# Peptides against a protein of PDB entry 5KEZ: the designs that were tried, part 71

Target 1, 320 residues: chain A of PDB entry 5KEZ
Amino acid sequence: NVAIYNPFRPWWERYQPVSYKLCTRSGNEDEFRNMVTRCNNVGVRIYVDAVINHMCGNAVSAGTSSTCGSYFNPGSRDFPAVPYSGWDFNDGKCKTGSGDIENYNDATQVRDCRLTGLLDLALEKDYVRSKIAEYMNHLIDIGVAGFRLDASKHMWPGDIKAILDKLHNLNSNWFPAGSKPFIYQEVIDLGGEPIKSSDYFGNGRVTEFKYGAKLGTVIRKWNGEKMSYLKNWGEGWGFVPSDRALVFVDNHDNQRGHGAGGASILTFWDARLYKMAVGFMLAHPYGFTRVMSSYRWPRQFQNGNDVNDWVGPPNNNGVI

## One batch from the design tools (peptide; aimed at target 1 T116 D253 W310)

Design b2_p26_6 (made by RFdiffusion4)
Pose (drawn by RFdiffusion4):
Structure b2_p26_6 (pose): chain A 320 residues (1-320), chain P 26 residues (1-26)
Amino acid sequence: as target 1 above (320 residues)
Amino acid sequence: SSVNEWYNNYYASYNNWRNSLLNANS
């Protein structure tokens, strides 16, 4: 991914890919393979955060400011380490004047245009689908059990299916024959938009962002909500079917207060209420549960938004 | 619309960072 130095090494630089080499601040390929093997050998599975909707920001300076030293040039669309060229992006397909996503009532541009200027991969091309599949198959053979598909709302459900069609079964040393990767797709669907999370049920589960937003408001006793109202918690509150939901109280994004749910999201900063919300979630049968494990940063709210929400993991001059 | 306002607010920090790169590269 791009090594971003202003601000200094933000957590979200990891969502701007430069190549598919397994080489990050978290470690190299040897350390990654070692981790996956050791965890599988004690029965704990690894799920990978797959950033496949885009490469890096279109305004990022060319050069080798990358976590493996790989060269890249966003202005010329050259990502030779993959390789990707200008033919591999949606510049000609997007219909907005800016080339960015401008209107979320238009399902087409949400898919074909740049998300906040991030170079949008042409996922309809077999070559691009193959390069992504090659990356995910490399991970599957190492032994990962599934994927979080980042920014799934900005990918066509059919393009996702075409990529998943190319995946190997899970490593037969650890998983039964015919096992398929566990897919959960990150789609923020609070209603009122043309894109529905149900559009993605053919590919795997989806993140149910309504879950934590509603649970936070309820536990905080905001907006007239009471815990007694949780008697019919689940699809009774308009959530996706339980067998399609990946649920959580907070995630790495919305724990910073700017996300789906804003200030209602309970986090480790609200430890007493947070424990209660996690407890309710873990006790209730709805959904497959994910628990957050975080790091502290110097929060500094100005106008209800944290100006330090970009700060990366604890580090000494960028080394984690 | 309210949906577009929400996304503008949601992605504001990313857009601001990107605009600073465009200005620096100018």

Design b2_p26_6_s1 (made by RFdiffusion4, then SolubleMPNN; from b2_p26_6, 19 letters changed)
Fold by OpenDDE base, seed 5:
Structure b2_p26_6_s1 (fold): chain B 320 residues (1-320), chain A 26 residues (1-26)
Amino acid sequence: as target 1 above (320 residues)
Amino acid sequence: SAVNARFAAMHAGFRAWMAAQVAANA
């Protein structure tokens, strides 16, 4: 991914890829392979956060300022480490003046235009699908158990399916023969927009963002909410079917929203309430549960916003 | 910040909802 130095190595640089090399601030490919092996050997499975909707921002300067030193040129859409070229992006398909998503009520814009300037991959092309599949298959061969698909809302479900159909079975050194990768897709659906979580059920599980938000309001006793109202927690609260839901109390994005503990979302900053929420989540049968492991950072609020929300995991001069 | 921009773009409805909740309980 791109190496950003202003601010100094923010967490979000990881979501601006310039190659599919396993070479980041977290380590190199050999170190990753070693970790996966050690984890698998003791029954801990690895699921990769796969960024496959886009490459880096269109305004990033060309050069070799990346975690593995790979050259890239956003201006010419040149990513030779893949390789991608101008033919592999949706610039000509997006019809907005800016090239970015301007109207989230237009599903076509949401899928075909750039997310905040991030160069949008033409996932309709078999070439692009194949390059992504090669990346994911390499990870499968290393021994990962599945994937979180980042920004799935911004990809056509059929394109995702086409990629998934190219995936290998899991590594038989650790998984039963014929095992398929576990897939869960990041989709934000609180209603009111044309894109629905149900559009993606055919590809795997989806994130249920209503879960943490509504649980937070209940535990915080906002608007007269009571724990007793959780009697029909799950589908009874308008959530997706349990067998399609990936549930969580917080994630890296909403942990930073509106000063973390300022909103309904519960985080480790609200230790007591957070433990209650996580405990409830783990005790209740609804959905597939994900528990977050995060870190403290020097929060600094200005006008209700944390100006240090960019701070990544503890590191030594940029090295994790 | 980049986080705010990314979050707003990816989860515009969620941010709006969160903001409303904060305002209601402030």
Scores: peptide ipSAE 0.031, ipTM 0.609, DockQ to the pose 0.043
OpenDDE base, seeds 1, 2, 3, 4: peptide ipSAE 0.028, 0.027, 0.024, 0.026; ipTM 0.598, 0.571, 0.603, 0.596; seeds 1, 3 fail the geometry check

Design b2_p26_6_s2 (made by RFdiffusion4, then SolubleMPNN; from b2_p26_6, 16 letters changed)
Fold by OpenDDE base, seed 4:
Structure b2_p26_6_s2 (fold): chain B 320 residues (1-320), chain A 26 residues (1-26)
Amino acid sequence: as target 1 above (320 residues)
Amino acid sequence: SAVNEAFKAYHAGFRDWMAGLVAANA
């Protein structure tokens, strides 16, 4: 991914890929292989946060300022380490004036235009699908158990399906023969937009963002909410079917909002309430659970927003 | 850079958007 130095190596630089090489701030491919092997050997499975919707920002300077040293040129859409070229992006397909998503009520824009300037891959192209599948298959062959698909809302479900159909079975050294990768898709659906979580059920599980939002409200006793109202927690609260839901109390995005998090979202900053929420989540049968592991950073609030929300995990001069 | 600021704005906007939706559906 792009190495960003202003601010200094923010956490979100990971979501601006320039290649599918497994060299990042966390280590090189050999180290990753070693980690996956060691984890698998003790029953810990690895799921990769796969950024496949886009490459880096269109305004990033060309060069070799990347975690693996690969050359890239956003201006010409040149990513030779993949390789991608100008034909592999949706520049001509997006019809907005800026080239970015301007209206989230337009599903076509959401999927065909750039997410905040991030170069949008033409996932309709078999070539692009194949390059992504090759990347994911490389990880599968190393021994990962599955994937979180980043920014799934911004990809056509059919394109995702086409990629998934190209994936290998899991590595039989650690998984039963014929096992398929576990897929969960980040889709932010809190209602009010045309793109729905249900659009993606065919590809795997979907993040249920209503879960953390509503649970936070209940635990905080906002708006007269009571714990007793959780009797019909799950589908009874309008959530997606349990077998399609990946649930969580917070994530890296919503824990960086106002105060202790975004709105009702509970985070480790509110330790007591957070433990209650996480405990409830783990005890309740609804959905597949994900527990957040985060870190402290020097929060500085200005106008209700943390100006240091970019701060990544503890590191040694950028190396984690 | 502009792209970095846009990315930051996206995350900030997402938080605000989510907060609004939670409030509206409370």
Scores: peptide ipSAE 0.031, ipTM 0.645, DockQ to the pose 0.040
OpenDDE base, seeds 1, 2, 3, 5: peptide ipSAE 0.028, 0.030, 0.030, 0.029; ipTM 0.630, 0.655, 0.635, 0.634; seeds 1, 2 fail the geometry check

Design b2_p26_6_s3 (made by RFdiffusion4, then SolubleMPNN; from b2_p26_6, 15 letters changed)
Fold by OpenDDE base, seed 3:
Structure b2_p26_6_s3 (fold): chain B 320 residues (1-320), chain A 26 residues (1-26)
Amino acid sequence: as target 1 above (320 residues)
Amino acid sequence: SAVNEAYKKYHARFREWEAELVKKNS
């Protein structure tokens, strides 16, 4: 991915890929293989956050400022380490003036235009699908158990399906023969927008962002909310079917106040309430649960916003 | 970063929905 130095190596640089090489600030491919092997050998499975909707930002400077040293040129859509070229992006398909999503009530824009300036891959092309599948299959062969598909809302479900159909069975060294990768898709569906979580049920589980948000209001006792109202927690609260839901109290985004829950989201900063929420989540049968493991950073609020929300995990000069 | 600023705006669009969370469901 792009190595960003202003601010200094933020957490979100990981979501601006320039190649599918397994070289990051966390380590190289050999170290990753070693980690996956050691984890699998003790029954801990690895799920990869797969960024396959896009490459890096369109305004990032060309060069070799990347975690694996690969050259890239966003301006010309040149990613030779893949390789991708200008023909592999949706620049010509997106009809907005900016090239970015401008209207989130337009499903076509949401899927075909750039998310926040991130170069949008043409996932309708078999070439692009194949490159992504090769990346994911490489990870499967290493021994990962499945994937979180980042920014799934911004990909056509059929394109995702086409990629998933190219995936191999899990590595038989650790998984039963014929095992399929576990897939969960990040889709922020809070209602009121055309793209629905149900559009993605056919591909795997979907993140239920209403879960943490609603649970937060209850635990915080906002506006007369009571724990007793959780009697019909799950589908009774308008959530997706349990067998399609991946649930969580917080994630890396909303932990920093970034959408999909806002102020209602409980985090480790509110330790007592957070423990209550996580405890409830783990005890309740609804959905597939995910527990956040985070870190402290020097929060500095200005006008209600943390100016240090970019701070990544503890590191040594950018290297974890 | 331009992407980072746009990212914040992207997530900020949910604030209206979040403001309505403080009400009973079910």
Scores: peptide ipSAE 0.424, ipTM 0.857, DockQ to the pose 0.032
OpenDDE base, seeds 1, 2, 4, 5: peptide ipSAE 0.085, 0.030, 0.268, 0.417; ipTM 0.709, 0.516, 0.796, 0.856

Design b2_p26_6_s4 (made by RFdiffusion4, then SolubleMPNN; from b2_p26_6, 16 letters changed)
Fold by OpenDDE base, seed 2:
Structure b2_p26_6_s4 (fold): chain B 320 residues (1-320), chain A 26 residues (1-26)
Amino acid sequence: as target 1 above (320 residues)
Amino acid sequence: SEVNERFRKYHAGFREWEAGLVAANA
């Protein structure tokens, strides 16, 4: 991915890919392979956060300032390490003046335009689908168990399906023959936009963002809500079907909201309430559960926003 | 940064919802 130095190596640089090389601040491919092997050998499975909707930002300077030194040129849409060219992006398909998503009530913009400047891949093209599938298959062959698909809201479900149909079975060294990768898709659906979580059920599980938001209000005793109201927690609260839900109390994004993360979202900053929420989540039979492991950073709020929300995990001069 | 802006825009609906909750609870 792009190496960002201002601010100094933020967490979000990871979401600006310039290649599909397994070479980042976390280590090289050999180290990753070693980690996957060691984890699998003790029954711990690895799921990769796959950034496949886009490449790096349009405004990033061309050059070799990347975690693996690969050359890239956002201006010309040249990513030779893949390779991608200008034919592999949705620049001509997006009809907004800026080239970015301007209206989230327009599903076409949400999927065909750039997510805040991030170069939007033309996932309708078989070539692009194949390059992504090759990347994911390489990971599968290494021994990962599945994927979180980043920014799934910004991809057409059918394009995702086309990619998934190209995926290998899981590595038989650790998984039964014929096993399929576990897929969950990041889709933020709070009910106010045309794109729905249900659009993506055919591809795998989806993130249920209502879960952490609503649970936070209950645990915080907001709006007179009581723990007893959680008796029908899940579908009874308007959440997606349990077998389609991946649930969590918080994630890396909403930890960086106002206060102790999001307003209602509980995070480790409110340790007692957070433990209650996580405990409840693990005990209640709804959805596939995910527990967050995060870190503290020096928060500095200005006008209600943490100006240090960019701070990445503990590192030694940029090396994790 | 572009990605910081991504977060802010991508979660705009969520922030508005949260703001409403805060207002409702004083």
Scores: peptide ipSAE 0.034, ipTM 0.656, DockQ to the pose 0.039
OpenDDE base, seeds 1, 3, 4, 5: peptide ipSAE 0.029, 0.034, 0.028, 0.032; ipTM 0.616, 0.639, 0.622, 0.635; seeds 1, 3 fail the geometry check

Design b2_p26_7 (made by RFdiffusion4)
Pose (drawn by RFdiffusion4):
Structure b2_p26_7 (pose): chain A 320 residues (1-320), chain P 26 residues (1-26)
Amino acid sequence: as target 1 above (320 residues)
Amino acid sequence: SAAEWAAYEATRAKVIARYAELNKNL
């Protein structure tokens, strides 16, 4: 991923890929393989955050400011370490004047245009689908059990299916024969938009962002909500079917207060209420549960938004 | 660099504005 130095090494630089080499601030390929093997050998599975909708920002300076020193040039669309060229991006397919996503009532541009200027991969091309699949198969054979598909709302459900069609079964040393990767797709669907999370049920589960937003408001006793109203918690509140939901109280993104749910999202900063919300979630049968494990940062709210929400993991001059 | 900071500020503003509109549907 791009090594971003202003601001200093933000957590979200990891969502701007430069290549598919397994080489990050978290470690190299040997350390990654070692982790996956050790965890599988004690029965704990690894799920990978797959960033496949885009490469890095179109305005990022060319050079080797990358976590493995790989060269890249966003202006010329050259990512030779993969390799990707200008033929591999949606510049000619997007119809907005800016080339970015401008209107979320237009389902097409949400898919084909650049998300906040991030170079949008042409996922309809077999070559691009193959390069992504090669990356995910490398992970599957190492022994990962599934994937979080980042920014799934900005990918066509069919393109996702075409990529998943190319995946190996899970490593037969640890998983039964015929086992398939666990897929959960990150789609923020609070209603009122043309894209529905149900459009993605053919590919795997989806993140249910309504879950934590509603639970936070209820536990905080905001907007007239009471815990007694949780008697019919689940699809009774308009959530996706339980067998398609990945649920959580907060995630790494919206724990910073700017996300789906804003200030209502309970986090470790609100420890007393947060424990209660996690407890309710873990006790209730709805959904497959994910628990957040975080790091502290110097929060500094100005106008209800944290100007330090970009700060990366604890580090000494960028070394985690 | 200054260019990185400017890109950051512009991107952050877009993300915040996007969530302000999205949370109305909640």

Design b2_p26_7_s1 (made by RFdiffusion4, then SolubleMPNN; from b2_p26_7, 9 letters changed)
Fold by OpenDDE base, seed 1:
Structure b2_p26_7_s1 (fold): chain B 320 residues (1-320), chain A 26 residues (1-26)
Amino acid sequence: as target 1 above (320 residues)
Amino acid sequence: SAADAAEAAKRRAKVIAYYEELNKNL
């Protein structure tokens, strides 16, 4: 991914890829392979957060300022480490003046235009699908069990399906022969937009962002909410079917107070309430559960906003 | 570069604004 130095190596630089090489501030490929092997050997499976719809921001300067040292040029859409060129992006398909998503009520715009400046890959192209599949298959062959597909709302479900159809079976050293990768898709559906979580059920599970938001309000006792109201928790609260839901109390975005769910989201900063929420989630049968492992950072609030919400995880390899 | 940092900050601001808008639908 791109290396951002101001602020110094923020967490969100990881979501601006310039190659599919496995060398980032999280480690190199050998270290990753070692981790996957060690985890698999004790029954812990790895699911990769995969950015497959985007490359880096369109305004990032060209050069080799990236974690793997790969050259890239956002201006010319040149990513030779893949390789991608100007033919592999949706620039000509997006009809907005800015090239960015301007109206989330237009599904075609949401899927064909740039998300906050991120270059949008043309996933309709078999070439692009194959490059992504090669990346994912490399990970599968290493021994990962599946994927979180980042920004799935911004991809056509059929394009996702086409990519998934190219994927290998899981590594038979650790998984039964013929096993398929576990897929869950980040789709932020809080209602009010044309794109729905149900559009993606055919590809795998989807994130249920209403879960953490509503659970937060209940445990915080906002608006007269009571724990007893959780009797019909799950589908009874209007959530997606349990067998399609991936549920969580918080994620990296809303942990910082500005993600989907707003101020209701409980985090480790509210230790007691957070433990209650996580405990409830793990005890309740609804959905596939995900627990957060995060870190403390030096929060500094100015006008209600944490000016240090960019701070990345603790790291001992600051050179790369 | 400083320009890159500024643009990155703008992108994050847009993301935040988007989530704030979405949260009104809850």
Scores: peptide ipSAE 0.170, ipTM 0.742, DockQ to the pose 0.750
OpenDDE base, seeds 2, 3, 4, 5: peptide ipSAE 0.015, 0.019, 0.013, 0.019; ipTM 0.484, 0.559, 0.372, 0.557

Design b2_p26_7_s2 (made by RFdiffusion4, then SolubleMPNN; from b2_p26_7, 11 letters changed)
Fold by OpenDDE base, seed 2:
Structure b2_p26_7_s2 (fold): chain B 320 residues (1-320), chain A 26 residues (1-26)
Amino acid sequence: as target 1 above (320 residues)
Amino acid sequence: SAAEAAEAEKRRAKIIEYYKKLNENL
C-alpha cells in the first residue's frame, strides 16, 4: 500500500493498495506465511481483510512511496506491480463531475464511481477479476481460511461472485479437502439507500451495522430502551437473517465516530459497558460474532470529531 | 499529503452520516 507520512503512517493507508504483494508495515510474505502456519497449527484460523474494490487515492503522488517499494502512478492509473493500467478502472464509466460518488441514492454511482477519491477498479473485466483472484488464491494457498471483503457495497454482487468462483479450495494441510473460503462482506445498510445487504447474501455473510448501533443504545439505556427488549434480538429487530449476519459491537471505523452520531457505539473507551455488550453478543444466538481488538491513541476532539482518528496501532517509527 | 488525509476524512464523515441516518430510520 501507499506509505503516508502526513499524517505519519495512518491506519487507513492500509486501505490504499498499489500492489497485491504481501509486504506491509506488519511484515513480509515469509513472516506472514510463518504466522499463518503457526496459527493454523493451534486451531486459530486467519481471515484477511481484502481490499479489492479499489487501488490508492487519485491524488497520491506517483513514485515508490509504498510499503514494498513498488512504483505506482495514480494519475496515469499505472500500477505495474499488478499490473493495472487505465483500462482497468471505471473512470470512463463514472458520470459524475468529480469522478467520486456524489449521490448514494444512485446505485450506479456507488458501484462505478470512486469512493472518496480511491481509484475504482473495473471489476466487470475478467482480467481484473483474475488478478484479484490470483491475489486471494495466493493467500488461500498460504493457508488463510477466508476473507473480509472491504467496501463490498461499492462492488456489484455479480462481480464479487465472479471473483469468488475463481477461488481455490482451502489448503488441505489444515482444512478438509474441498473446503471453501469463509466470506463476509462489508456492507453498510442502515436503510434509506437503494443498495441492500440482501443483494450480497449469495456471496456470503454480510456485516450487520445495525447490531452495534442498536445494542449500544440499549446498553447505554438511551431512549428508554431496556435489556428486556433484547428478547427478540436479531431478526425481530429488523436485522438480516442470522445465517447471513456477521455481527460486532464496534469496528475500526465506527470506533472513531464518537461524538458525531457514532456516540451509541460502545468501545473499549467505555470498558464496563463494552464488556457487557460483547458478553451479550457472545451469549446471544444471532449471527457470526466478531470481537474487536484495538488500541488506545491520544484522542483530541474538535467540533465533536477526533482530529487524531488517523492514528494507527502502536508502532516503532512506522513499523508495526 | 493533505489531499490524502482529506479523502480519508470524507470516508469517515460518510460513515458518521450513516449512523445519524440510522437514528432517523430505526
Scores: peptide ipSAE 0.068, ipTM 0.706, DockQ to the pose 0.444
OpenDDE base, seeds 1, 3, 4, 5: peptide ipSAE 0.053, 0.017, 0.018, 0.018; ipTM 0.664, 0.478, 0.475, 0.484

Design b2_p26_7_s3 (made by RFdiffusion4, then SolubleMPNN; from b2_p26_7, 12 letters changed)
Fold by OpenDDE base, seed 1:
Structure b2_p26_7_s3 (fold): chain B 320 residues (1-320), chain A 26 residues (1-26)
Amino acid sequence: as target 1 above (320 residues)
Amino acid sequence: SAADAAEFEKRRKKVYEYYKKLNKNL
């Protein structure tokens, strides 16, 4: 991914790929392979947060300032390490003046335009689908069990399906022959927009962002809500079907105070309430649960916003 | 770089506006 130095190595640089090489601040490919093997050998499975909707931001300077040293040029849409060129992006399909998503009520913009400047891949092209599938298959062959598909709202469900159809079975060294990768898709659906979580049910599970938002409200005792109301927690609260839901109390985005769910989201900053929420989530039989392991950063609020919400996970090993 | 900083600020603003809208639907 792009190495961002202003601010200094933020968490979100990881979501700005310039290649599909496994070289990041988290380690190199050999280290990753070693970790996957060790985990699989003791029954711990790995799924990968796969960023396949886009490459890096359009405003990033060209050069070799990347975690694996690969050259890239956002201006010319040149990513030779893949390789991608100007033919592999949706610049010509997006009809907005800025090239970015301007109206989230326009599903076409949401899927064909740039998410906050991130260069949008033309997933309709078989070439692009194949390059992504090759990346994911490499991970499958290493021994991962599945994937979180980042920014799934911004991809056409059919394009996702086409990529998934190209995937290998899981590695038979650790999984039964014929096993398919576990897929869940990040779709932020709180209602009011044309793109729905149900659009993606055919590809796998979907994140249920209403879960953390509503649970936070209840645990905080906002609006007169009571714990007893959680008796029918799940579908009874209007959430997606349990077998399609991936649920969580918080994620890296909404943990920073301005993500989907708003101020109701409980985090480790509210330790007591957070433990209550996580405990309840694990005890109640709804959805596939995800528990977050996060880190502290020096929060600095200005006008209600944390100006240090960019701070990434601790790293002192000097690796790019 | 200056470009990186500009991108950061742009992204922050857009993300904030987007999620603010979504939160109104809760």
Scores: peptide ipSAE 0.037, ipTM 0.634, DockQ to the pose 0.812
OpenDDE base, seeds 2, 3, 4, 5: peptide ipSAE 0.031, 0.024, 0.018, 0.043; ipTM 0.642, 0.588, 0.471, 0.646; seeds 3, 5 fail the geometry check

Design b2_p26_7_s4 (made by RFdiffusion4, then SolubleMPNN; from b2_p26_7, 12 letters changed)
Fold by OpenDDE base, seed 2:
Structure b2_p26_7_s4 (fold): chain B 320 residues (1-320), chain A 26 residues (1-26)
Amino acid sequence: as target 1 above (320 residues)
Amino acid sequence: TAADAEWAKERRAKIIAYYEELNKNL
């Protein structure tokens, strides 16, 4: 991914890929392989956060300022380490003046235009699908158990399906023969937009962002909410079917400022309430559960927003 | 670069604005 130095190595630089090489702030491919092996050997499975909707931002300076030193040029859409070129992006399909998503009520914009300037990959192309599948298959062959698909809202479900259909079975050194990768898709569906979580059920599980938002409201006792109202928690609260849901109390986005779910989201900053929410989630049978492991950072609020929301995990001069 | 920093700020602002609107649907 791109190496950003202002602010200094923010967490979100990870979501601006310039190659599919396994060289990151966390280590190199050999170190990753070693970690996966050690984890699998003790029954801990690895699921990779796969950024496949886009490459880096269109305004990032060209050069070799990346975690693996790969050259890239956003201006010319040149990512030779893949390789991608201008033919592999949706610039020509997006009809907005800015090239960015301008209206989330237009599903075509949401999927064909750039997410906040991030160069949008043409996932309709078999070439692009194959490059992504090769990346994911390399991870599968290393021994990962599945994937979180980042920014799934911004990809056509059929394109995702086409990629998934190219995936290998899991590594038989640790998984039963014929095992398929576990897939869950990040889709933010709080209602009010044309893109629905149900559009993605055919590909795997989806994130249910209503879960943390509503649970936070209940635990905080906001708006007269009571724990007794949780009797029909799950589908009864308008959530997706349990067998399609990936649930969580918070994530890296909504832990920072005003993410999806707003101020109701519970985090480690409210330790007691957070433990209550996480405990409830783990005890309740609805959905597939995900527990957040985070870190503290020096928050500085200006105009209601933390200006240090970019701060990444504890590191040694940018190296984790 | 200075341009990169400015872009990062703009991106952040867009994300925050989007979430503010999105959360109205809750």
Scores: peptide ipSAE 0.481, ipTM 0.896, DockQ to the pose 0.821
OpenDDE base, seeds 1, 3, 4, 5: peptide ipSAE 0.438, 0.468, 0.337, 0.429; ipTM 0.882, 0.895, 0.861, 0.886

